# Peptides against a protein of PDB entry 4Z63: the designs that were tried, part 101

Target 1, 334 residues: chain A of PDB entry 4Z63
Amino acid sequence: LCLGMNDLTGNIPEDLFHLKRLNLLGIQENRLSGSLSREIRNLSSLVRLDVSWNLFSGEIPDVFDELPQLKFFLGQTNGFIGGIPKSLANSPSLNLLNLRNNSLSGRLMLNCTAMIALNSLDLGTNRFNGRLPENLPDCKRLKNVNLARNTFHGQVPESFKNFESLSYFSLSNSSLANISSALGILQHCKNLTTLVLTLNFHGEALPDDSSLHFEKLKVLVVANCRLTGSMPRWLSSSNELQLLDLSWNRLTGAIPSWIGDFKALFYLDLSNNSFTGEIPKSLTKLESLTSRNISVNEPSPDFPFFMKRNESARALQYNQIFGFPPTIELGHNN

## One batch from the design tools (peptide; made by RFdiffusion4, then SolubleMPNN)

Design b2_p15_4_s4 (from b2_p15_4, 6 letters changed)
Fold by OpenDDE base, seed 5:
Structure b2_p15_4_s4 (fold): chain B 334 residues (1-334), chain A 15 residues (1-15)
Amino acid sequence: as target 1 above (334 residues)
Amino acid sequence: VVISNGSSWVSSVDL
């Protein structure tokens, strides 16, 4: 049953929960309100539940033990409160959980040893607090993780050295500290292609440790951290780099010539720093900016990017990295 | 450009 993208109001009719053979319930992009009924437990054949972009409130019901086939739960952009229900946090069937842009709170707790199918987790823009869950690497299929815009005080857990499945990671604006430790840990994530750390590490030094290596890094975004230091030499070994944003920092020194050796680099933002010297002539040789045929077939994160050109501008949402225009921004360096 | 997973400058809703 797909009823998304309408102006439906009120609650879900109780009689809908009598549909025991229902595999898909999509009621997204409506004005549905109230609590999500516990009677969703009666939908024992449910594979996909999409309640996103509504006015739902209250706690998410703890009934996911009665939904043994549920693979997809989308509840982004609602008013949900409380924590992740215990049955949801233990779901062995769940592949994708999206609860971005809610009012979920407390400590984030997932039983990753039970969540054997989880591949995508979006909990961005919530009220989670405490530390990052140390057991996330036990989710052996978890590739996509958005935890941005929560209050995860402290550092990236040392256990994330073992996060081999991690491909797309965002922790932007999550009150993180110690960028040197974070990068030193996350370099062990051999499948990591996208790393977003914007609005963390306030006033720290960007490490220039040549022992750091990100083998498959395609997207690095560490904007608006007030970071000190220079262009990090370790980044020159990330030969697959496509997007680099280090804007709105306090980085100094020259832009190195090796920045033009990235064959796939189509988006570079070094604006609003304190870089000096000449613009490297190698930037004029970036193949990605001269050829129209950037292969669009590369995997993108499941989480959206929000681009803001300046502090007064509106955010632009991009659902794909390839939605970014080919760009070189070197402005506002002093 | 500042790239993030959410508008740090707007209210609790990602617009």
Scores: peptide ipSAE 0.025, ipTM 0.708, DockQ to the pose 0.103; fails the geometry check
Fold by OpenDDE base, seed 1:
Structure b2_p15_4_s4 (fold): chain B 334 residues (1-334), chain A 15 residues (1-15)
Amino acid sequence: as target 1 above (334 residues)
Amino acid sequence: VVISNGSSWVSSVDL
């Protein structure tokens, strides 16, 4: 049943939950309100539940133990409160959980040993607090993680050295501290291609440790952290780099010539720093900017990027990294 | 550019 993209209002009729053979319920992009009914438990054949972009409120019902086939739960852009219900946090069938842009709160607790199928987790823009869950690496299929815009104080857990499945990670604006520890841990994530750490580590030094290595790093975004230091030498070994944003920091020194050696680098933002010297001539030789035929058929993360050109600008949503225009931004340096 | 993941609600972080 697909009823998405309408102007439907009120609650879901309870009789809808009598549809025991229903595999897909899509009611997204409506004006549905009230609590999400516990009677969803009656949809025992449900594989996909999409309630996203509605006006739902209250707690998410703890009925996911009665949904043994549920692979996809999309609840982004609602008014949900409370925590992740225990049955959802223990779901062995769930592949994708998207609860972005809600009012979920408390400590994030997932039973990763039970969540054997979880590959994508979007909890961005919620009210989760405390520390990052140390057991996230136990979610052995978890590739895409957005925890941005929560209140995860402290450091990246040491256990994340073992996060072998992690490919895309966003922790933007989550009150994280110790960038040196975070990078020192996350370099062990051998599948990490996308790292977004914007609005953390306020006023820390960007480490220039030549022992740091991110072999598969394609996207690095560490904007608006007020970071000190220079362009880090360790980044020069990330030969697959496609997007670099270090804008709105306090980085100093020269832009190094090796920044133009990245064959796939199509988006560079170093704006609003304190860089000095000449623009490297190697930037004029970036193959990605000169060649029309870079069909980057790379899997984008399941989660959109939001680009904001300035503090007053509207955030632009990009569903794919390659939706970004080829860009070199070096403005507002010294 | 401030790249973030996740929110279509620009909560105006009035920075």
Scores: peptide ipSAE 0.025, ipTM 0.699, DockQ to the pose 0.080
Fold by OpenDDE base, seed 3:
Structure b2_p15_4_s4 (fold): chain B 334 residues (1-334), chain A 15 residues (1-15)
Amino acid sequence: as target 1 above (334 residues)
Amino acid sequence: VVISNGSSWVSSVDL
């Protein structure tokens, strides 16, 4: 049953929960309000539940033990409060959980040893607090993780050295500290292709440790951190780099010539720094900017990127990394 | 340009 993209108001009719053979319930993009009914438990054949973009409030019901086939739960952009229900945090069937842009709070706790199918987790823009959950690497299939815009004080856990499944990771604007430790840990994530750390590490030094290596790194976004230092030499070994944003920092020194050696680099933003010297001539030779045909059919993260052109501008959403226009931004340097 | 994710004002359409 798909009823998305309407002006439906009120609650879900109780008789809808009698549909025991229902595999897909999509009621997204409406004005549905009140609590999400516990009677969802009666939908025992449910594979996909999409309640996103509504006015739902209260706690998410703890009924996911009665939904043994549920693979997809989308609840983004609601007014949900409380924590992740215990049955949801223990779901062995769940592949994707999206609860972005809610009012969920407390410590983030997932039973990753039970969540054997979880591959995508979006909990961005919530009120989770405390530390990052050290057991996330126990979610052995977890590839996509958005935890941006929460209040995860402290450092990236040392356990994330073992996060072999991790491919797309965003922690932007999550009150993180110690960029040197974070990069030193996350370099061990052998499948990490996308790393977004914007609005963290305020005023720290970007490490220039040549021992750091991100073999599969395609997207690095570390904007608006007020980072000091220079262009990091370790980044030159990330030969697959496609997108680099280090804008709105306090980086100094020259832009190195090796920045033009990235064959796939189509988006570069070094704007609003304190870089000096000449623009490297190698930037004019970037194959990705000169050749029309980089159809890199690469998997994008399930979480969107948001681009804010200026302080007063509305953020633009990009669902695909390749949706970014080919760009070189070097403005507002010294 | 400030690139981030998790803005409160736009849908993540999971593709």
Scores: peptide ipSAE 0.031, ipTM 0.701, DockQ to the pose 0.096
Fold by OpenDDE base, seed 2:
Structure b2_p15_4_s4 (fold): chain B 334 residues (1-334), chain A 15 residues (1-15)
Amino acid sequence: as target 1 above (334 residues)
Amino acid sequence: VVISNGSSWVSSVDL
């Protein structure tokens, strides 16, 4: 049953929960309000639940133990409060959980040893507090992780050295500290292609440690951190780099010539720093800017990117990195 | 450009 993209109001009719053979319930993009009923437990054949983009409130019901076929739960953009219910945090069937842009709070806890099918987790823009959950690497299929815009104080856990499934990671605006430790840990994530750390590490030094290596790094975003230091030499070994944003920092020194050796680099933003010297001639030879054939078929994160041109501009949502225009921004350096 | 995932600058009210 799909009733998405309408002007439906009020609560879900209780008789809808008698549909025991229902595999897909989509009621997204409506004006549905009130609490999500506990009677959703009666939908024992449910594979996909989409309640996203509504006016739902209250706690998410703890009934996911009665939904053994549930693979997809989409609840983004609602008014949900409380925590992740225990039955959801222990679901062995769940592949994708999206609860982005709610009012969920408390400590984030997932039973990753039980969540054997979880591959995508979006909890961005909530009120989670405390530390990052150290057991996330126990989610052996977890590839996409968005935890942006929460209050995860402290450092990246040492356990994330073992996060072999991790490919796309966003921790933007989460009150994180110690960028040197974070990069030193995350370099061990052999499948990491996308790393977004914007609005963290305020006033720290960007490490220039030549022992750091990110083998498969395609996207690095560390904007608006007030970071000090220079262009990091370790980044020159990330030969697959496609997007680099280090804008709105306090980086100094010259832009190195090796920045033009990245064959796939189509988006570069070094704006609003204190870089000096000449623009490297190698930047004029970037193959990705001269050749029309950027491979559009590369895996993208399941979470959206938000791009803001300036502090007063509206943010633009991009669902794919390849939706970004080919760009070189070097403005506002001195 | 400030690229983020869910920054304070994206009000989800962009209906």
Scores: peptide ipSAE 0.027, ipTM 0.694, DockQ to the pose 0.095; fails the geometry check

Design b2_p15_5_s1 (from b2_p15_5, 8 letters changed)
Fold by OpenDDE base, seed 4:
Structure b2_p15_5_s1 (fold): chain B 334 residues (1-334), chain A 15 residues (1-15)
Amino acid sequence: as target 1 above (334 residues)
Amino acid sequence: WELPRTEEPTNLMFR
C-alpha cells in the first residue's frame, strides 16, 4: 500500500493494521500525526515500512520482534522521541534503518551481533548523547553510517579499526575530539570511500603523518573545524579522491602541486583558510574538470550532503555526490 | 513544530 506524497492528516486507521499480507506500507510525505500505533505488530509480512516526512510523535513502538521480514524502516523527518526500541535494535532482518531528523535521545545502543543484515544506518540530526557505540563494527554488513548532528562527545572508538564493512561515514557536527586519533583509527577501514567530519575537532591540528593512508578515499569533508597545520601529505596517496572540502579551517602553507594529480577530483573547496603562495598550475590540468563525461555510476552514500551557497541561503540537499557541480573554491585565503 | 524540510548544513559548510 503506497499513500505517499499526499496531504493525508490524522493517524493511520487501526483497521489498516489488519492487513496481515501487506509487504509494503508507504505513507511518507503526508501530514500524519500522533503516535505510531503499536498495532504495526499485526503486519507480520511487512518488508518495507516508510513513515518518513510526517508529523508522528511519541516513542517508536517496541514491536519489531513481531516483524520478522522487515528489511526497510524509514522514519526520517518526524517528531519521534525516546530511544531506538529494543526489538528494533535487535532486528536480524533489518537492512536499512533511517530515523534521521527526529528527536531521538539517550545513548545510542544497537545489538550489532543480532543485527546481522544491517547495511545502512541513518540517525543523523537527533539528540543522541554520550559516546559513539563501540560495538558498531560488530554490525558486519554495515556499510553506510550517518550519525551527524548528534552529541557524541569524546573520540572515535578504537574498535572502529575493525570496521571493515564501513564505506560511507558521516560524523559531522557531533562534538568529537582528537582528529589525530580519529584518522589513525579510520585509516584501518579499508572500504572507507566517504568520510565527513565537519564541525568537530575545534582548533586541533590536522595531522601530517605520512603513515596515514586512506586507499579508497573518494570523499573527504573536514570543514569548519578551525584546524591548524598544512595540506596533509598523506592525502596525496588517496588516488581516487573526487571531493575534498577543507574549507573554514586555519590551514597554512602552500597548496601543494599534487592536488592537481587527482584524476577524479571534481570538487575542491579550500576556501576560508590561510593558504599562501601561488595557485598550483596542476589544478588547470584536472581532467575531471575538462571532461564532461564523469559518467561514474559510483555508489553514493545513503545520507545526503548539504551545501549552502550563501550564509543566508537555504542548504541545498544532494543525494548523490555526483550531483555536486564541478568546483574549485580557493577564496578567502588571506 | 514544523520539522525543517531541510537540515542545516551537515557536510558542506558555507560558501
Scores: peptide ipSAE 0.022, ipTM 0.668, DockQ to the pose 0.411
Fold by OpenDDE base, seed 1:
Structure b2_p15_5_s1 (fold): chain B 334 residues (1-334), chain A 15 residues (1-15)
Amino acid sequence: as target 1 above (334 residues)
Amino acid sequence: WELPRTEEPTNLMFR
């Protein structure tokens, strides 16, 4: 049943939950309000539930043990409060959980040993607090993780050295500390292609440790951290780099010539730093900017990217990195 | 359409 993208209001009629053979319920992009009924438990054949972009409130009902076929739960952009229900945090069937842009709170806890199918987790823009869950690497299929805009504290857990499934990771604006430790840990994530760390590590030094290596890194975003230091030499070994944003830091020194050696680099933002010297001539030779036909059929994160064209503009949402226009931004340097 | 919360840029925020 697909009723998305309407102006439906009120609660879900309880009689809808009598549809025991229903595999897909999509009621997204409506004005549905109230609590999400616990009677969703009666939808025992449910594979996909999309309640996103509504006015739902209250706690998410703890009935996911009665939904053994549920693979996809989309609840982003609602008013949900409380924690992740225990049955949801233990769901062996769940592949994707998206609860971005809610009011969920407390300590983030997932039973990753039970969540054997979880591959995508979006909990961005919530009120989770405490430390990052050390057991996330136990979610052996977890590739896409958005935990941005939560009130985490401390450091990236050492256990994340073993996060082999991790491909796309956003921790933007989560009050994290110790960028040196974070990068030192995350470099061990062999499948990591996208790393977003914006609005963390306030005023720390960006490490220039030649021992750091991110082999498969395509997207690095560490903007607005007020980071000190220079362009990190270790980044020159990330030959697959497509997008680099280090804007709004306090980085100094020259922009190195190796920045133009990235064959796939189509988006570069180094604006609002303290870089000095000449613009490297190698930037004029970036193949990605000279060739019209980079059809990059590359896997993108499940989480959206946001670009502000100016400080006063609303952030534009991009579902794919390749939706960004080819850009070199070097403005507002010394 | 007033959403319960404005969707904020969560990940890649180019400022």
Scores: peptide ipSAE 0.028, ipTM 0.675, DockQ to the pose 0.551
Fold by OpenDDE base, seed 3:
Formats: C-alpha cells, sequence, structure tokens
Structure b2_p15_5_s1 (fold): chain B 334 residues (1-334), chain A 15 residues (1-15)
C-alpha cells in the first residue's frame, strides 16, 4: 500500500492494521499525526515500513519482535521522541533503519550482535547524547552510518579500529574531540570510502602524521572545525580521492602540488582558510575536470550531502556525491 | 506546512 506524497491528515485508520499480508506500507510525505500505533505489530508480513516526512510524535512502539520480515524502516523527519525501542535495537531482519531528523534522545544503544542484517543506519539530527556506542563494529554488515548532529561528546571509540564493514561514515556536528585519535582509529577501517567530520574538533590541529593512511578514501569532509596546521601529507596516499572539503578552517602554508595528482578529484574546497603561496599548476591537470566521461557508477552513502553557499542560504541536498558540480574553491585565503 | 524541524542540513560544505 503506497499512499505517500499526499495531504493525508490525522491518524492511520485502525482497519489498515488488519492487512496481515501487507509487505509494503508507504505513507510518507503526508501530514499524519499522533502516535505511531502499536497495532503495526499486526502487519506480520511487513518488509518495508515508510512513515517518513510526517507529523508523528511520541515514542516509537516496541513491537518489532512481531515483525520478523521487516527489512526497511524509514521514519525520518517526524517528531518521534524517546529511544530506539528494544525490539528494534534487537531486530535480526532489519537491513536499513532511517530515523534521521527526529527528537530521539538518551544514550544510543543497539544490540549489534542481534542486528545481523543491519547495513544502513541513519540517526542524524536527533538528540542522542553520551558517547558513541562502542559496539557498533559488532554490526558485521553495517556499511552506512550517519550519526551527525547529535551530542556524542568525547572521542571516537577505540573499537572502531575493527569496523571492517564501515564504508560511509558521518559524524558531522556531534561535539567530538581529538581529531588525531579519530583519524588514527578510522584509518583501520579498510572499507572506509566516505568520511564526514565537519563541525567537530574545534580549534584542534589537523594531524600531519605520515603514518596515517586511508587506502580507499574517496570523500573527506572536515569543514568548519577551525583546524590549525597545513595540508596533511598523509592525504596524498589516498589515490582514489574524489571530494575534499577542508573549508572554513585555519589551515596555513602552501597548497601542495600533489593535490593535482588525484585522478578522480572533481570537487575541492579549501576556501576560508589561511593558505598562502601560489595556486598549484597541477590542479589544471586534474583528469576529472578535463574528461567528460567519468561515469563513476560508484556506491554512494545513503545519507544525503548538503551544500550551503552561505549561512543564510538554503542548503542544497545531494543524494549522490557525483551530483556535485566539478568545483575548485580556493576563495577567501591569504 | 513547515515541518517542525526543517532538516537542518548537515551542512557538509560551507561557502
Amino acid sequence: as target 1 above (334 residues)
Amino acid sequence: WELPRTEEPTNLMFR
């Protein structure tokens, strides 16, 4: 049943929960309000539930133990409060959980040993607090993780050295500290292709440790951290780099010539720093800017990227990294 | 109808 993208108001009719053979319920992009009914438990054949972009409130019902086939739960952009229900946090069937842009709070707790199928987790823009859950690496299939815009104070857990499944990771604006530790840990994530750390580590030094190595890194975004230091030498070994944003920091020194050696680099933002010297001529040799035919059919993170041209402008949403226009931004340097 | 929380974009990139 697909009723998305309408002007439906009020509650879900109770009779809808009698549809025991229903595999897909999509009621997204409406004006549905009130609590999400516990009677969802009656939809025992449900594989996909999309209640996103509504006015739902209250706690998410703890009924996911009665939904043994549920693979996809999308509840982004609602007014949900409380925590992740215990049955949801223990779901062995769930592949994707998206609860971004809610009012969920408390400590984030997932039973990763039970969540054997979890591939994508989007909990961005909530009110989770405390530390990052140390057991996330126990989610052996967890590839996509957005935890941005929460209050995960402290450091990246040491256990994330073992996060082998991790490919796309966003921790933007989550009150994180110790960028040196974070990068030192996350370099062990051998499948990590996308790392977004914007609005953390305020005023710290960007480490220039040549021992750091991100083998598969394609996207690095560490903007608006007020980071000090220079362009990090370790980044030159990330030969697959496609997007680099280090804008709105306090980085100094020259832009190094090796920045032009990245064959796939199509988006570079170093604006609003304190870089000095000449623009490297090697930037004119970026193959990605000269060749039209880079059909990069590469996997993108499930979480959206947002580009904002100024503080007052509406941010543009991009679902794919390749949706970004080829860009070199070097403005507002010394 | 403004959603009570506009997805304040995770501003990945600031210009």
Scores: peptide ipSAE 0.025, ipTM 0.679, DockQ to the pose 0.556
Fold by OpenDDE base, seed 2:
Structure b2_p15_5_s1 (fold): chain B 334 residues (1-334), chain A 15 residues (1-15)
Amino acid sequence: as target 1 above (334 residues)
Amino acid sequence: WELPRTEEPTNLMFR
C-alpha cells in the first residue's frame, strides 16, 4: 500500500492494521499526526515501513519483535521522542534504519550481535547523548553510518579499529575530540571510502603522521574545525581520493604538488585557510577536471550530503557525491 | 503537536 506524497491528515485508520498480508506500507510525505500506533504489530508480513516526512510524535512503539520480516524502517523527519525501542535495537531482520531528524534522546544502544542484517543506520540530527556505542563494530554488515548532529562527546572508541564493514561514516557536528586518535583508529577500517568529520575537534592540530594510511578513501571532509598544521603528508597515499574538503580551518604552509597526482580528484576545497606560496602547476593536470566523462559508477552513502553555495545560502541536498560540480576552491587564503 | 524540525544540513561545506 503506497499512499505517500499526498495531503493525508489525522491518524492511520485502525482497519489498516488488519491487512496481515501487507508487505509494504508507504505513507511518507503526508500530514499524518499523533502517535505511531502499536497496532502496526498486526502487520506480521511487513517488509517495508515508510512513515517519513510526517507529523508523528511520541515514542516509537516497542513491537518490532512481532515484525519478523521487516527489512526497512524509514521514519526520518518526524517528532519521535524517547530512545530506540528494545525490539528494534534487537531486530535480526532489519537491513536499514532511518530515523534522521527526530527528537530521539538518551544513550544510543543497539544490540549489534542480534542485528545481523543491519547494513545502513541513519540517526543524524537527533538528541542522542553520551559516548559513541563501543559495540557498533559488532554489527558485521553495517556499511553506512550517519550519527551527525548528535551530542556524542569524547573520542572515537578504540573498538572501531575492528569496524571492517564500515564504508560510509558521518560524525559531523557531534562534539568529538582528539582528531589524532580518531584518524589513528579509523585508518584500520579497510573498507572506509567516505569520512565526514566537519564541525568537530575544534582548534586541534591536524596530524602529519606518515604512519597514517587510508587505502580506499575517496571522500574526506573535515571542514570548519579550526584545525592547525599543514597539508598532511599521509593523505598523498590515498590514491583513490575524489573529494577533499579541508575548508574553514587554520591550515598553513604551501599546497603540496602531490595534490595534482590524484587522478580521480574532481572536488577540492581548501578555502578559508592560511595557505601560502604558489598554486601547484600539477592542479592544472587533474584529468578528472579536464575530462567530461567521469562515469563514476560508485556506490554513494545512503545519507545525503549538504552543500552551501555561500554562508547565507540555503544548503543544497545532494544524494550523490557526483552531483557536486567539478570544483577547485582556493579562495580566502592569507 | 511537535512539528518535525527543519532538517539541519550535514554541513559538508560551509561556503
Scores: peptide ipSAE 0.024, ipTM 0.675, DockQ to the pose 0.415; fails the geometry check

